# Peptides against a protein of PDB entry 3OGK, part 70

Target 1, 307 residues: chain A of PDB entry 3OGK
Amino acid sequence: ATPDRLSRRFPNLRSLKLKGKPRAAMFNLIPENWGGYVTPWVTEISNNLRQLKSVHFRRMIVSDLDLDRLAKARADDLETLKLDKCSGFTTDGLLSIVTHCRKIKTLLMEESSFSEKDGKWLHELAQHNTSLEVLNFYMTEFAKISPKDLETIARNCRSLVSVKVGDFEILELVGFFKAAANLEEFCGGSLNEDIGMPEKYMNLVFPRKLCRLGLSYMGPNEMPILFPFAAQIRKLDLLYALLETEDHCTLIQKCPNLEVLETRNVIGDRGLEVLAQYCKQLKRLRIERGADEQGMEDEEGLVSQRG

## One batch from the design tools (peptide; made by RFdiffusion4, then SolubleMPNN)

Design b1_p14_7_s2 (from b1_p14_7, 8 letters changed)
Fold by OpenDDE base, seed 1:
Structure b1_p14_7_s2 (fold): chain B 307 residues (1-307), chain A 14 residues (1-14)
Amino acid sequence: as target 1 above (307 residues)
Amino acid sequence: MSYREKKLLEKLAK
């Protein structure tokens, strides 16, 4: 498909999702000159797709100029922008988006590769947006953004239901959690174990509606913070948790309403047995090999073909 | 390997 053909066939298109690279291909095996530039599509959006409110670029090359053009072309009509595993832009491009698209509801840059210049984009978003429902920069590394801006967003965006972030220290997000009264999903953060303070995180207060959760680097010492609301958990992302097989079993037993589980091979056949026993509403299970597989000594920490 | 995977390995090593 070409941009011009698309606009001719569907001039009233509301939602566009483009995939620029093969989903099965490793990113490092695909040269930048492979293709998948959004530029011609952004040009077409700007000129001929005047009703487009949702844009999802997956594994595409996106420049700041592309983002700036898109932002100015769609302005407050843009409700959703997903830069999913994209590359080529900086935080200047993000700044342009949030500056011009004041009514954006979904902003995603999960697993995107970018150059971080400053934290202005999040600050601008915090200062002017009241429409945000989904904010997702999961598995990204922003070092120059402020947790305070995230708190401001939570306070001002009363429809905010899903937030996925990078490696914020979880204790810095206390204000955010208090403000995010309607939050249903949270992923990311960083739990940093302190041997001298094993209960460092035990007093964390989570939003009352929280039911989809993935706390990065959560270990067995931090896991109990979930127990008070484990029964209401519907989705767990444990891909980047520091839980062993037995820890998985402990947590799973406390989540009888679990519908989606994402974890590593460390869950093992034993964990899968426990999952089958206690989680009768499970709909999706994702198990990744994990970077820690080669270091595992626990024979139960492996999922077999029979598991 | 993603940065998060690297960090995970680092944390597991501690």
Scores: peptide ipSAE 0.152, ipTM 0.827, DockQ to the pose 0.605
Fold by OpenDDE base, seed 4:
Structure b1_p14_7_s2 (fold): chain B 307 residues (1-307), chain A 14 residues (1-14)
Amino acid sequence: as target 1 above (307 residues)
Amino acid sequence: MSYREKKLLEKLAK
C-alpha cells in the first residue's frame, strides 16, 4: 500500500500499523525505495489522516524529524505510539513526542535501537502527562533516565497499568512500585547478585494488582519474592530469568492461575510436565532456544519432542 | 561476555 492511497480510501482512519523488514536488515544500507522509512507515512498522517490517534511502526526507520512532525501534527489527539523494533531516532525525537502529545496513553519503544542523548524525554513525560496507561521500553538500553521520573509518572498517571523497562536496579524502583497502585504488569528491571546480601530483595513490595510479570535476571535466590502473590500471576516472562529446570518447576507449582508462559528451553520436559499438572488455565506457551543452552550440563534442561 | 549481555544481543538480533 502507499500512503496516498490509504488516506484517500480511509480519511477517518483512527489506527495505523506499519511493518518494515526483519530486524537484521536495519543494520545494512537501506535503499530509499525499500519501504522501511516512516517519512512518507508521517507526511501523509500529518496532512490527511486527521482522525488518527494510534500509530504502530514495526521494524521501520524513524528519524527525529519524523517523530517531531508526527508529534506536532497529532498533538494531544495522539493516544498510542508504538516504535516496535525501530531504529534511526534519538531521545530528542522521544522528547518531541512527549512534549507535544501530553495526553498519550501508550508509549512503546520495545527493542528499538536509538542514540541516547539525555533523559529529558522521561522527565518531560513525568512533568506533564497524567493519561499514561502503558509505558514500554523493554529490552532497551537507557542509561540516562531516572527511576525518580518513573515514580513521578506512577504518581501522576492513576490509570497506569503496564510498565516494561530496561535494566533499572529493582531496589531503585521501590518508590515506583509504591506509587503505581493500579499496576497489573511489570517487566524488566535488573536483579543483581550480591553474595554479601543474599536477601536484599526479600522485602520488595509489589503493587497489589500485579499479575503479569517478568523480572530480568531473577535467579532462584530472588524467586521467593514472587511466592506471596504467585497464585494471582496470570502471565510470566522468564526469558531473561536465570532459572534452571528445577527452579521452573518450583515456581510453576505456585502459579495455578498461569495463562501465559514465556521461557527458554531450560524448562525441559520435566518443567513442561509440571506445567501441565499445575497450570490448567494455560492458554499460551512460548519456548525459545537460548545462548545458555550451549553450556548446559543438565540433561533435563532440554525440551524434547516428547514434551 | 555475561549471560545478560548474551541474552540482550540475542533478542536484538531477532
Scores: peptide ipSAE 0.065, ipTM 0.739, DockQ to the pose 0.142
Fold by OpenDDE base, seed 5:
Structure b1_p14_7_s2 (fold): chain B 307 residues (1-307), chain A 14 residues (1-14)
Amino acid sequence: as target 1 above (307 residues)
Amino acid sequence: MSYREKKLLEKLAK
């Protein structure tokens, strides 16, 4: 469908999701007629979709100008913006969104590629937003944003339930976790092994309602930090954990209420057996081939056709 | 290869 056809057919549209080309094509010069650019859609939204509250762009090219136009057009009526695996914008575009859309509830940039100019967008969000429920910039690279702004967001947004971030040092997020009283989901961060401080993370305090979790680079030494609340864990993202087969078995045994597991092939047949034995409420299992499997010749942690 | 995959490999190599 074309943008103009959409608005004519659905003038009262509240939610729009657009999917572009596969990511591999996003780095090529894609003609606008291929549907990769959001520009014509943003124009249509601005002019004709006055009830639109939710916008989801997946694998689209999004410019700062597009974001600025969208922000000004929808302003406080915009509740959800998802830039899912998008490219073409900078943090200036994000700044425009959070400046003009003060009541945004969901802001997602997961796996998007962008140019980072500064951390002002997160600061502005922290200073003015009290409505945020979901913040997700998982698998992105922000080097100029402040964990203190994330803490401020947690303090001011009492409905904040899901936060996924990039490579923040987890210890820098202590204040955030303390402030995020209603947080149910957290993914990302960075656990960094310190040989001189093996118990570096053992005193981390997580939000009481936390039940969906994915800590990046979590190894067997850090894994015990989950044990006090493992029974309440419903979803685990172990794709970027540094756990071996036996570590998986150990953790899985402690998570009887696990519903969703995402991990790498390192879980192995043994891990799958343990999973079947202890996690009777499992609803979804995602196993990916990890980069670690390409180089490891002899590891037992392979899922065979039997698992 | 994603950024995180690259970082994962770097950490696994240590």
Scores: peptide ipSAE 0.152, ipTM 0.825, DockQ to the pose 0.555
Fold by OpenDDE base, seed 3:
Formats: structure tokens, sequence, C-alpha cells
Structure b1_p14_7_s2 (fold): chain B 307 residues (1-307), chain A 14 residues (1-14)
């Protein structure tokens, strides 16, 4: 059904998820001139979907005007906005969202491509939001946002449980971690090895409830910072960690309650054996061939179906 | 290749 048909059929719709690459059977749900743009849907939301509180756009083209229209139409009724792998907007669009949707609980722009004009959107969010539960701009490139705003968000949003960020220096997030008392999930950041200060991260204090974690560029020297709470870790994202096979084995042995693991092929058969031995609660395993493995001959770092 | 993959390569190259 087209947007208008959807609203007529489901005028009380509360949650909408749209994907830019629909399967063939889903083409009849899209206007003839769809083009992957959210515009016709935003128009329909604005006019007819008055109870919509959750919007998820995946792989769609989103303009600042679209975001502005959506923001003004739903205002404080909008609880969730996910711009998942979207493109076409700037930080002005994000600013509009956080300005008008003061009670937003989930804001995601993971892997979205955008033009960054300034860091005002995060500052505005920090200044006015107390409802945020999930903030996710994982795998994005923000250079103009402030870690201090993230700290402010943590302080003001008591229900904040999941935060995924880009390449913030982890030491700049010390205040954030201290403030984020209820945080259960953290992904991103940047661990930067310093030969002159090998223990620079050893005194990091993480939120007590943290159990889902993915620290970018974590190497074997930094890995021990997880050991004090490794037993409570349920999810690990090691896709962007700098761990070798043996490092994987070391860490996995300390995570008996691990349920989800995402890593690269470097885990190897040995790592998988250790995983099977120590992580009996594992529910999902994702193994990817990382860019670092391209052109490399690492026989032991390859998974050979032995599991 | 994601930007993180690119950065990972940069980290590994150091």
Amino acid sequence: as target 1 above (307 residues)
Amino acid sequence: MSYREKKLLEKLAK
C-alpha cells in the first residue's frame, strides 16, 4: 500500500519502519515515484498518522526539510527516530529533531551519511532532553560535537541505557561514564595506544550495569580494563578491536555469560573452540572478514568450519 | 568499506 493507503488502513499506527530496498513483493507499497525518498511518507505522517511515535527509516534518502517536517508534525509525541544507513541530510536536520522533539527516547543515525555543519544538535539535546534512553550514532563521523554534551545527557537522562558513539577518545568520556549510572550498553569511542603511557586506560571506571560493550581499537594492552566485569558481559562487539586470536581466547574465557559476539575472522578456529567451551549461553555469533584481513595470509586467523 | 574499517586499517598500520 502507498503511504495514503497505509494511513487509511491504520490511522492509529504507532510504529513505522521503512526500508529503502524493498523486496519485489513490497513494491506495491511504494508510490510510483518512490525513489527511496522519505518525503511522501513524512507528508503522510504529518497529515494523517497522528499517533505515530516511532519512525525507522533504513537506507532511505532523508533531507533536512523532511526531518524538519517530521519534527514539527510529531513534536513531543515522537519517541523514536532511527535514521539507519540513511543519507541526504545535515546536522541542521538533526537540530530540528532534537529542538522540536524534546521527549525523544531513542535517537539513532547509525551508519548514516550526512554533512556536519556544527555540534549544535547534540548540545540542544543535552540542554533540553531528560527522556533519552538510547542514543546511537555509531559508525558516523562527527567531529564538531562535544563529549561534555554527552556527559550532560547522561546526567540529565536517568533512563539512558544504551549509547553508541563515533571516535571519541575514551578518556574524554570519563565524565560521561561516571554520570551514566544506568548505562547497560556502550559501543564506539577510540582507544589510542600510547607507548609512553601504556597504562593510560587502566583506571577507567565503567558504569556498574554495563554488559554490552564494543570499544573501538581495543588492543591487548587495553583489554584488561574489561576483566573486572567480564563475567557480567553479555554482548561484545569486537569488529573493530585490535585483538589477535590469542587475545580473543583470553577475553572469551573471562566472559562465561556472553550471549552475543561480533568479531572478525581473526578469532580463528581456536577462538571458536574456546567460545564453545566457555560461553554456553551464546545466542548469536557474527564473524566477518575485516578489511585488515584483505591480502593477508593468516591461516590460523581463518575460520575453517570446525567451530 | 566502512569508515571504521578504514580507521582500523590505519591503526594496524601504525
Scores: peptide ipSAE 0.162, ipTM 0.832, DockQ to the pose 0.483

Design b1_p14_7_s3 (from b1_p14_7, 8 letters changed)
Fold by OpenDDE base, seed 1:
Structure b1_p14_7_s3 (fold): chain B 307 residues (1-307), chain A 14 residues (1-14)
Amino acid sequence: as target 1 above (307 residues)
Amino acid sequence: MSYFEKKLLEKLAK
């Protein structure tokens, strides 16, 4: 499909999702000039897709100029922008988006690669947006953004239901959690175990409606913070948790309403058995091989390839 | 290996 053909066929298009690179292709095996640029699509959006409110770019090359053009072209009509595993832009591009698209509801840059210049984009978003429902920069490396801005967003955006972040120290997000009264999903952050303070995180207060959760680097010492609301958990992202097989079993047993589980091979056959026993509502299971597979001594910590 | 994977491995090693 080409941009011009799309606009001619569907001039009233509301939502566009483009996938630029094959799912199974390694990044280093794909030349940049193979056609994964969003530029021609952004041009077409700007000129001919005047009703487009949702844009999802997956595995594409996106420049700051592309983002700026898109932002100015769609302005407050843009409700959703997903830069999913994209590359080529800087935080200046994000700043343009949040500056011009003041009514954006979903902003995603999960697993995107970018150059971080400053934290102005999040600050601008915090200062002017009251519409945000989903904010997702999971698996990104923002270092210059402020947890305070995230708190401000939570306070001002009463429809905020899903937030996924990078490596924020979880304790810095206490204010955010208090403000995010309607939050249903949270992923990311960073739990940093302190041997001298084993209960460092035990007093964390989570939003009352939280039911989809993935705390990065959560270990068995931190896991009990979930127990008071484990029964209401519907989705767990344990891809970056520090849980062993037995820890998985412990947690899973406390989550009878679990519908989605994402974890590593460390769950093992034993964990899968426990999952089957206690989580009768499970709909999706994602098991990644994980970088820690080679270091596993417990044979029960491996999911068998036989089934 | 991503930053997050490296950090995970580092934490697992401790």
Scores: peptide ipSAE 0.476, ipTM 0.925, DockQ to the pose 0.578
Fold by OpenDDE base, seed 4:
Structure b1_p14_7_s3 (fold): chain B 307 residues (1-307), chain A 14 residues (1-14)
Amino acid sequence: as target 1 above (307 residues)
Amino acid sequence: MSYFEKKLLEKLAK
């Protein structure tokens, strides 16, 4: 499809999702006429799609200028922006979005690649937004944003229900969790082992409604922090957890209401057996072949074709 | 290999 054809046929379009080429193509020279650039679409949105409130770009090239144009064109009418596995922008583009789209409800840049100039975009979001429901920069490498801004967002956005972040030390998010009273989903963060303080995370308090969870680098020593509310867990993301097969079994047995599980091949046939036994409401299972398989020689830690 | 996968491997190696 072409942008002009879309606007002519659907001038009152409210939601648009565009997909580019696979991520691998983003590392090569891309022709100007390739459908991976959002520029022509943003131009069309700005000029002719005046009812558009939701935009989802997947695996596309997005520049700061594109984001700035989109932000100014849609302003407070923009409710959802998803930059899903996109590239080409900097945090200046994000700043423009949050500056001009102050009523945005969903902001996602999961697995996007960008140049980080500063943390102003998150600060601006914290200072002015009260509408945010979903914030997702999972599997991104922000290093200049502040966990205090995340806390401010939680305090000001009472409808905030889902937050996915990068490598924040979990203990720096204590204030965030306290403020995020309606939070149902949290993914990311960073659990860091401290031999001198093995119980450093045991007093961590999670939001009462939390039921979708993925804590990065959670090991068996930290896993017990989930046990008090394991029965209410509906979704687990263990993709970046430091759990062995038996650890998976232990946790799964405590999550009888689990509906979605995402993990690595380390779950093994045994873990799948336990999953089938204890999680009767399971709807989706994602098993990734992680990089850790290269060093895994334990037969139990592998999912066979029989499993 | 992503940053997160690399960090995962580093932690597993400890």
Scores: peptide ipSAE 0.450, ipTM 0.917, DockQ to the pose 0.547
Fold by OpenDDE base, seed 3:
Structure b1_p14_7_s3 (fold): chain B 307 residues (1-307), chain A 14 residues (1-14)
Amino acid sequence: as target 1 above (307 residues)
Amino acid sequence: MSYFEKKLLEKLAK
């Protein structure tokens, strides 16, 4: 529907999800000047959707001005903001959101493209928010944010259950993990092998309730850190893991309660067989053709649909 | 290719 039609039909709307790439059948429901911009929707939210607490933009163009308007319009009533694969904003826009929406529970900008000016947005969030449950900037490139702020968030937000981050050295998140007592899901970070310190990650302590996990660049040397709680793992994101077929088999065998697996084609038919044998509760399987397939000579590392 | 994919490839090459 168009923004104005939506507000007239559903003035008490609490949750809105918009996708910037509509199917052809949906074009008649979009204003002529839609262009994938959130601006007309933000205007409508600000003026007429006074009970809206959840906003999800997917594949849309979002400016700092849009974020600022949204932030000021909804303020502490905004509980969820998801900028899913969006573009057009900077960290100034994020700063506005966290400054004005002090009770936000879910903040997502996964796979969004933005200009990073500073790390103030995360610092502001750390200093003033105690409501956060989900923080997700997975597959983003933040270079100016501090792991210390993430730790502060974990300490202050006792309902924090899911955190997905970009390229943080995992050892810098030790304090975060210690503070995040109720964390159930963690994705991202960076494991960096050090030949001079082969056991550098072996003493990592994860939150006790952790059951959904994706550690970027985890190799077979680091994989054993999961074994103590592998039986409670329900979701694994291995898209950026450095695991070969055999490593997949080893890990999967230790995760009998696995419900969701995301990995690359390297899992192979052997890995799929092991998965079928040991993971009877599996609900979703995602296999990506990773960049590592380029130039691979090992055909056995490819899924042949044998199941 | 994303930043993460590039980094993955770099690590795999080591």
Scores: peptide ipSAE 0.462, ipTM 0.921, DockQ to the pose 0.468
Fold by OpenDDE base, seed 2:
Structure b1_p14_7_s3 (fold): chain B 307 residues (1-307), chain A 14 residues (1-14)
Amino acid sequence: as target 1 above (307 residues)
Amino acid sequence: MSYFEKKLLEKLAK
């Protein structure tokens, strides 16, 4: 399909999702010159889709100019922007979005590749936005943003319910967690084990409503910080956890209300048995084969046909 | 291999 055909048929469109590099079933339906770049779509949005409030680009090439045009065209009418596994932009493009779209509710750039110029975009978001509900830059590499700005966002955005971040030291987010009173979901951060300080994270306080969680690099020594509220956990992301098979068993037994689990093959058949025994409300299970399989010494860290 | 996968492997090696 072409942008012009879409706008003619649906001039009052409120939500648009575009997928680049489509699955085989959709490949023949997308012209090659349109399929990769969002530019022609942004042009069409700017000119003809004046009620559009939600935009989701998946696996698309997005330039700063595209983001700037989109931002100025939709301004405070834009409620959702998802740059899902996109590339081609810099933090200047993000700055334009948050500068012009000050009532944005969902901002996602999960797994996107970009050039980081500075941390101004997050600072601008912190200074002016009070509408944010979902912030997600999970699995991205921001080195120039401030955890203080994240705390400010939590304090000012009372409807903030889901935050996924990159490689922040978790202890730098103490103020964020205290401010994010309505937070239900948190993923990312970084737990850094200190042999000389084994209880480094034991006094970490999480938001009371937290039920969807994924702490990056959480090991068995840090895992007990979850035990006080493990019964209310509904989703666990253990893809980047440092848990072995037995650690999985320990944690799973404490999460009887678990609905979604994402983890690596290290869970093993034993972990799956424990999961089946204790998590009767499980709805979705994602198991990925990690690069760590080649280095695994645990013979039980394999999922077989039995599991 | 992504940055996160590399860091995971580095931490697993410790």
Scores: peptide ipSAE 0.429, ipTM 0.912, DockQ to the pose 0.491

Design b1_p14_7_s4 (from b1_p14_7, 8 letters changed)
Fold by OpenDDE base, seed 2:
Structure b1_p14_7_s4 (fold): chain B 307 residues (1-307), chain A 14 residues (1-14)
Amino acid sequence: as target 1 above (307 residues)
Amino acid sequence: MSAREKKLDELLAK
């Protein structure tokens, strides 16, 4: 399908999702001559899709000009923008989005590659948005954004329920967590072990409704910060945690309401046994194979046919 | 290399 065909068939379309490498069923939606560029779609959105409020681009090439056109065309009608594994834009494009789309509820750029010029886009978002519900720049490398802007967003956006970030030092997010009273999901951050200060994170207070969590670089010394609310945890992302098999067992035993677990093969057969014993509500389990399998002296860190 | 793969490599290098 071409963009023009889409608008003719669905002039009242509210949600659009495009994939650059589509499954067979969506292959006909992307002309070969356009490759993965969103430009022709943005043109069509701007001209003919006047009710479109949600846009999801996955594995697409997106330029700053594309984002600027989209932003100006949809303005405050745009509620959702997901740049999922996209490339080709800079933070100027993001700035245009947040400047013109002041009522945006979902902004995602997870795993996107971009050129970072400054942190103005997050600052602009913090200064003017009160509608944000989901902010996700997980698995990105922003170095010029401020955790204070994230705190401001949390303070101003009362419906903020899910935030996924890059490698912010967790202690810099104390104000954010305090302000984010309705936050249910948090992923990212960075826990940095300090041998000289083992209790560095012990006073960290999380939002009361937090139940989906993925802290990066969390080790066994930091893991106890979860214990006060472990019983309410429903989703854990341990893919980037620094937990061994025994640590997994310890944490899992404290999470009887766990529904989703994502981790590495380090969980081992023992961890899977503990999971089966204590987590009766488990719905989804994702185990990634990591190179850490080669360094594990503990035979229990391997998932076999028993698990 | 994907962002996830890079982060995993960095994690494993620590």
Scores: peptide ipSAE 0.388, ipTM 0.895, DockQ to the pose 0.363
Fold by OpenDDE base, seed 4:
Structure b1_p14_7_s4 (fold): chain B 307 residues (1-307), chain A 14 residues (1-14)
Amino acid sequence: as target 1 above (307 residues)
Amino acid sequence: MSAREKKLDELLAK
């Protein structure tokens, strides 16, 4: 489909999702006409799609100029922007979005690659937005944003229900968790084992409604922090957890209401057996193959082809 | 390599 055809057929379009080519093509010389640039679409949105409130770009090339144009064109009418696995922009583009779209409810840039100039975009979001429901910059590399701004967002956005972040030290997010009273989903952070302080994370207080969780680098020593609310967990992402087969078994047994599990093959046949036994409401299971398949001496730590 | 794959590799390297 071409942008011009879309607006002519659907002048009252409220939601648009565009998918570009797979990432492998993004790292190579991208021909001008491959359709991976959002520019022509942003032009069409600006001119002809006046009711558009939701935009989702997946695997697209997005420039700061594109974001600026989009931001100014839709302003407070823009409710959702998802830059899913996109590239080509900087934090200046993000700043434009949050500056002009002050009523944005969903902002996603998961797995996007960009140049980070500063943390102003998150600060601006914190200072002016009260509408945010979903914030997702999972699997991104931000070094210049402040956890304090995230806390401010939580305090000001009472409808904030889902937050996915990069590798913030989880203890820096204590204030965020306290402020995010309605948070249901959290993904990311970083748990850093300290041999000298084994109980480093034991006093973490999570939002009371938290039921979808994916903590990075959580090991067996940190896992008990989930036990007080494990029964209410519905989605668990263990892909980046440092849990062995037995740890999986321990945790899974405590999550009888689990509906979605994402993990690595380290769960093993035993973990799958435990999962089947205790998680009767399971709807989705994703098992990723890791390099750990070849190194695990424990036969139980491998998911067999028979399973 | 995706960001997820990179992070996974880093995880497994620790």
Scores: peptide ipSAE 0.400, ipTM 0.898, DockQ to the pose 0.404
Fold by OpenDDE base, seed 3:
Structure b1_p14_7_s4 (fold): chain B 307 residues (1-307), chain A 14 residues (1-14)
Amino acid sequence: as target 1 above (307 residues)
Amino acid sequence: MSAREKKLDELLAK
């Protein structure tokens, strides 16, 4: 489809999702003429799609100029922006979005590649937004943003229900969790093992409504922090957890209301058996093959075709 | 990087 054809057929379009490159292609391997640039679409949005409130770009090239144009064209009418696995922009582009789109509800840049100039975009968002429901920069490399701004967002955005972040030390997010009273989903962070302080994370207090969770680098020593609310967990992302087969079994047994599980092959046939036994409400299971297949000493840690 | 982070990176990189 071309941008002009879309606007002619659907002048009242409210939601647009565009997919660029194939899944297997890296950003640097995309030819200039592959239609992976959002520029012509942003032009069409600006000129002809006056009711558009939700934009989702997946695996596309997005420039700061594109973001600036989009921001100014849609302003407070823009409710959702998802830059899903996109590239080509800097934090200046993000700053433009949050400056002009002050009523944005969903801001996603998960797995996007960008140049980080500063943390001003998150600060601006914290200072002026009260509408945010979903913030997702999972699997990104922000080094210049402040956990204090995240806390401010949680305090000011009463409808904030889902937050996915990069490798923040979880202890730096204590204030955030305290402020995020309505948070239902959290992914990311970093649990850092401290041999000298094994109980480092035992006093973490999570939001009372938290039911979708994916803590990065969570090992068996940290896993018990979930036990007090394991019964209310509906979704677990264990892709980046440091859990073995037996650890999976232990955790799964404590999550009878689990609906979605994402994990690696380390769950094994044994873990799948336990999952089937205890998680009767399971709707979706994603098992990723990881390099851990080669290092697993225990045959039970492998998912077989028979299981 | 913690030892755990390194281990995960190694596991995920294979």
Scores: peptide ipSAE 0.233, ipTM 0.859, DockQ to the pose 0.203
Fold by OpenDDE base, seed 5:
Structure b1_p14_7_s4 (fold): chain B 307 residues (1-307), chain A 14 residues (1-14)
Amino acid sequence: as target 1 above (307 residues)
Amino acid sequence: MSAREKKLDELLAK
């Protein structure tokens, strides 16, 4: 498909999703002749797709200039921007988006690779946006953004329901969680074990509606923080949790309403048995093979072909 | 290496 043909066929297009190359060609490995650049599409959007509210680029090369053009062209009409596994831009491009698209509802940069210049984009978003529903920069590396801006966003965006972040220390997000009264989904953060203060996370207060959760580096010592609301959990991402087979069993037994589970093969046949026994509403199960597979001491820690 | 793979490596190193 070509950009010009798209506008001719669908002049009133409201949502556009473009997919670039497979994983092997991601992050500056997309050939110029493949059409992995969003530039021609942004040009077409700017000129001819005046009804477009939602843009999703997946595995595309996106420059700051592309983002700036898109931002200015769509302005407050842009409701959704997803930079899914994209590359080629900096935080200046993000700043342009949030500066000009002040009514954006969904902003996603999950697994994108970019150059971080500053944290101004998140600050600008915090200062001017009240419409945000979904913010997702999961699996990204931001070092210059402030948890306080995230808190401000939560305070100002009363429809905020899903937030996925990088490796923020969870304790720095206490204010965010308190402010995010309608939050249903949270992924990311960083739980850091402290031998000197083993219960440092026990007083964390999560949003009352939280039901989809993926905490990074959560171990068995931190896992009990979920127990008070485990019955309302519908989705768990345990891919980056530090839970063993028995820990999985313990947690799963407390989540009878679980619908989606993502984890590693450490769940084992035992964990799968427990899952089948206690989670009758399970709809999706994703089991990733972890590098720790070869290091598992217990036979039960491995999902067999029979399971 | 994908971001997810990198994070997994970091996880296992922790």
Scores: peptide ipSAE 0.378, ipTM 0.892, DockQ to the pose 0.405

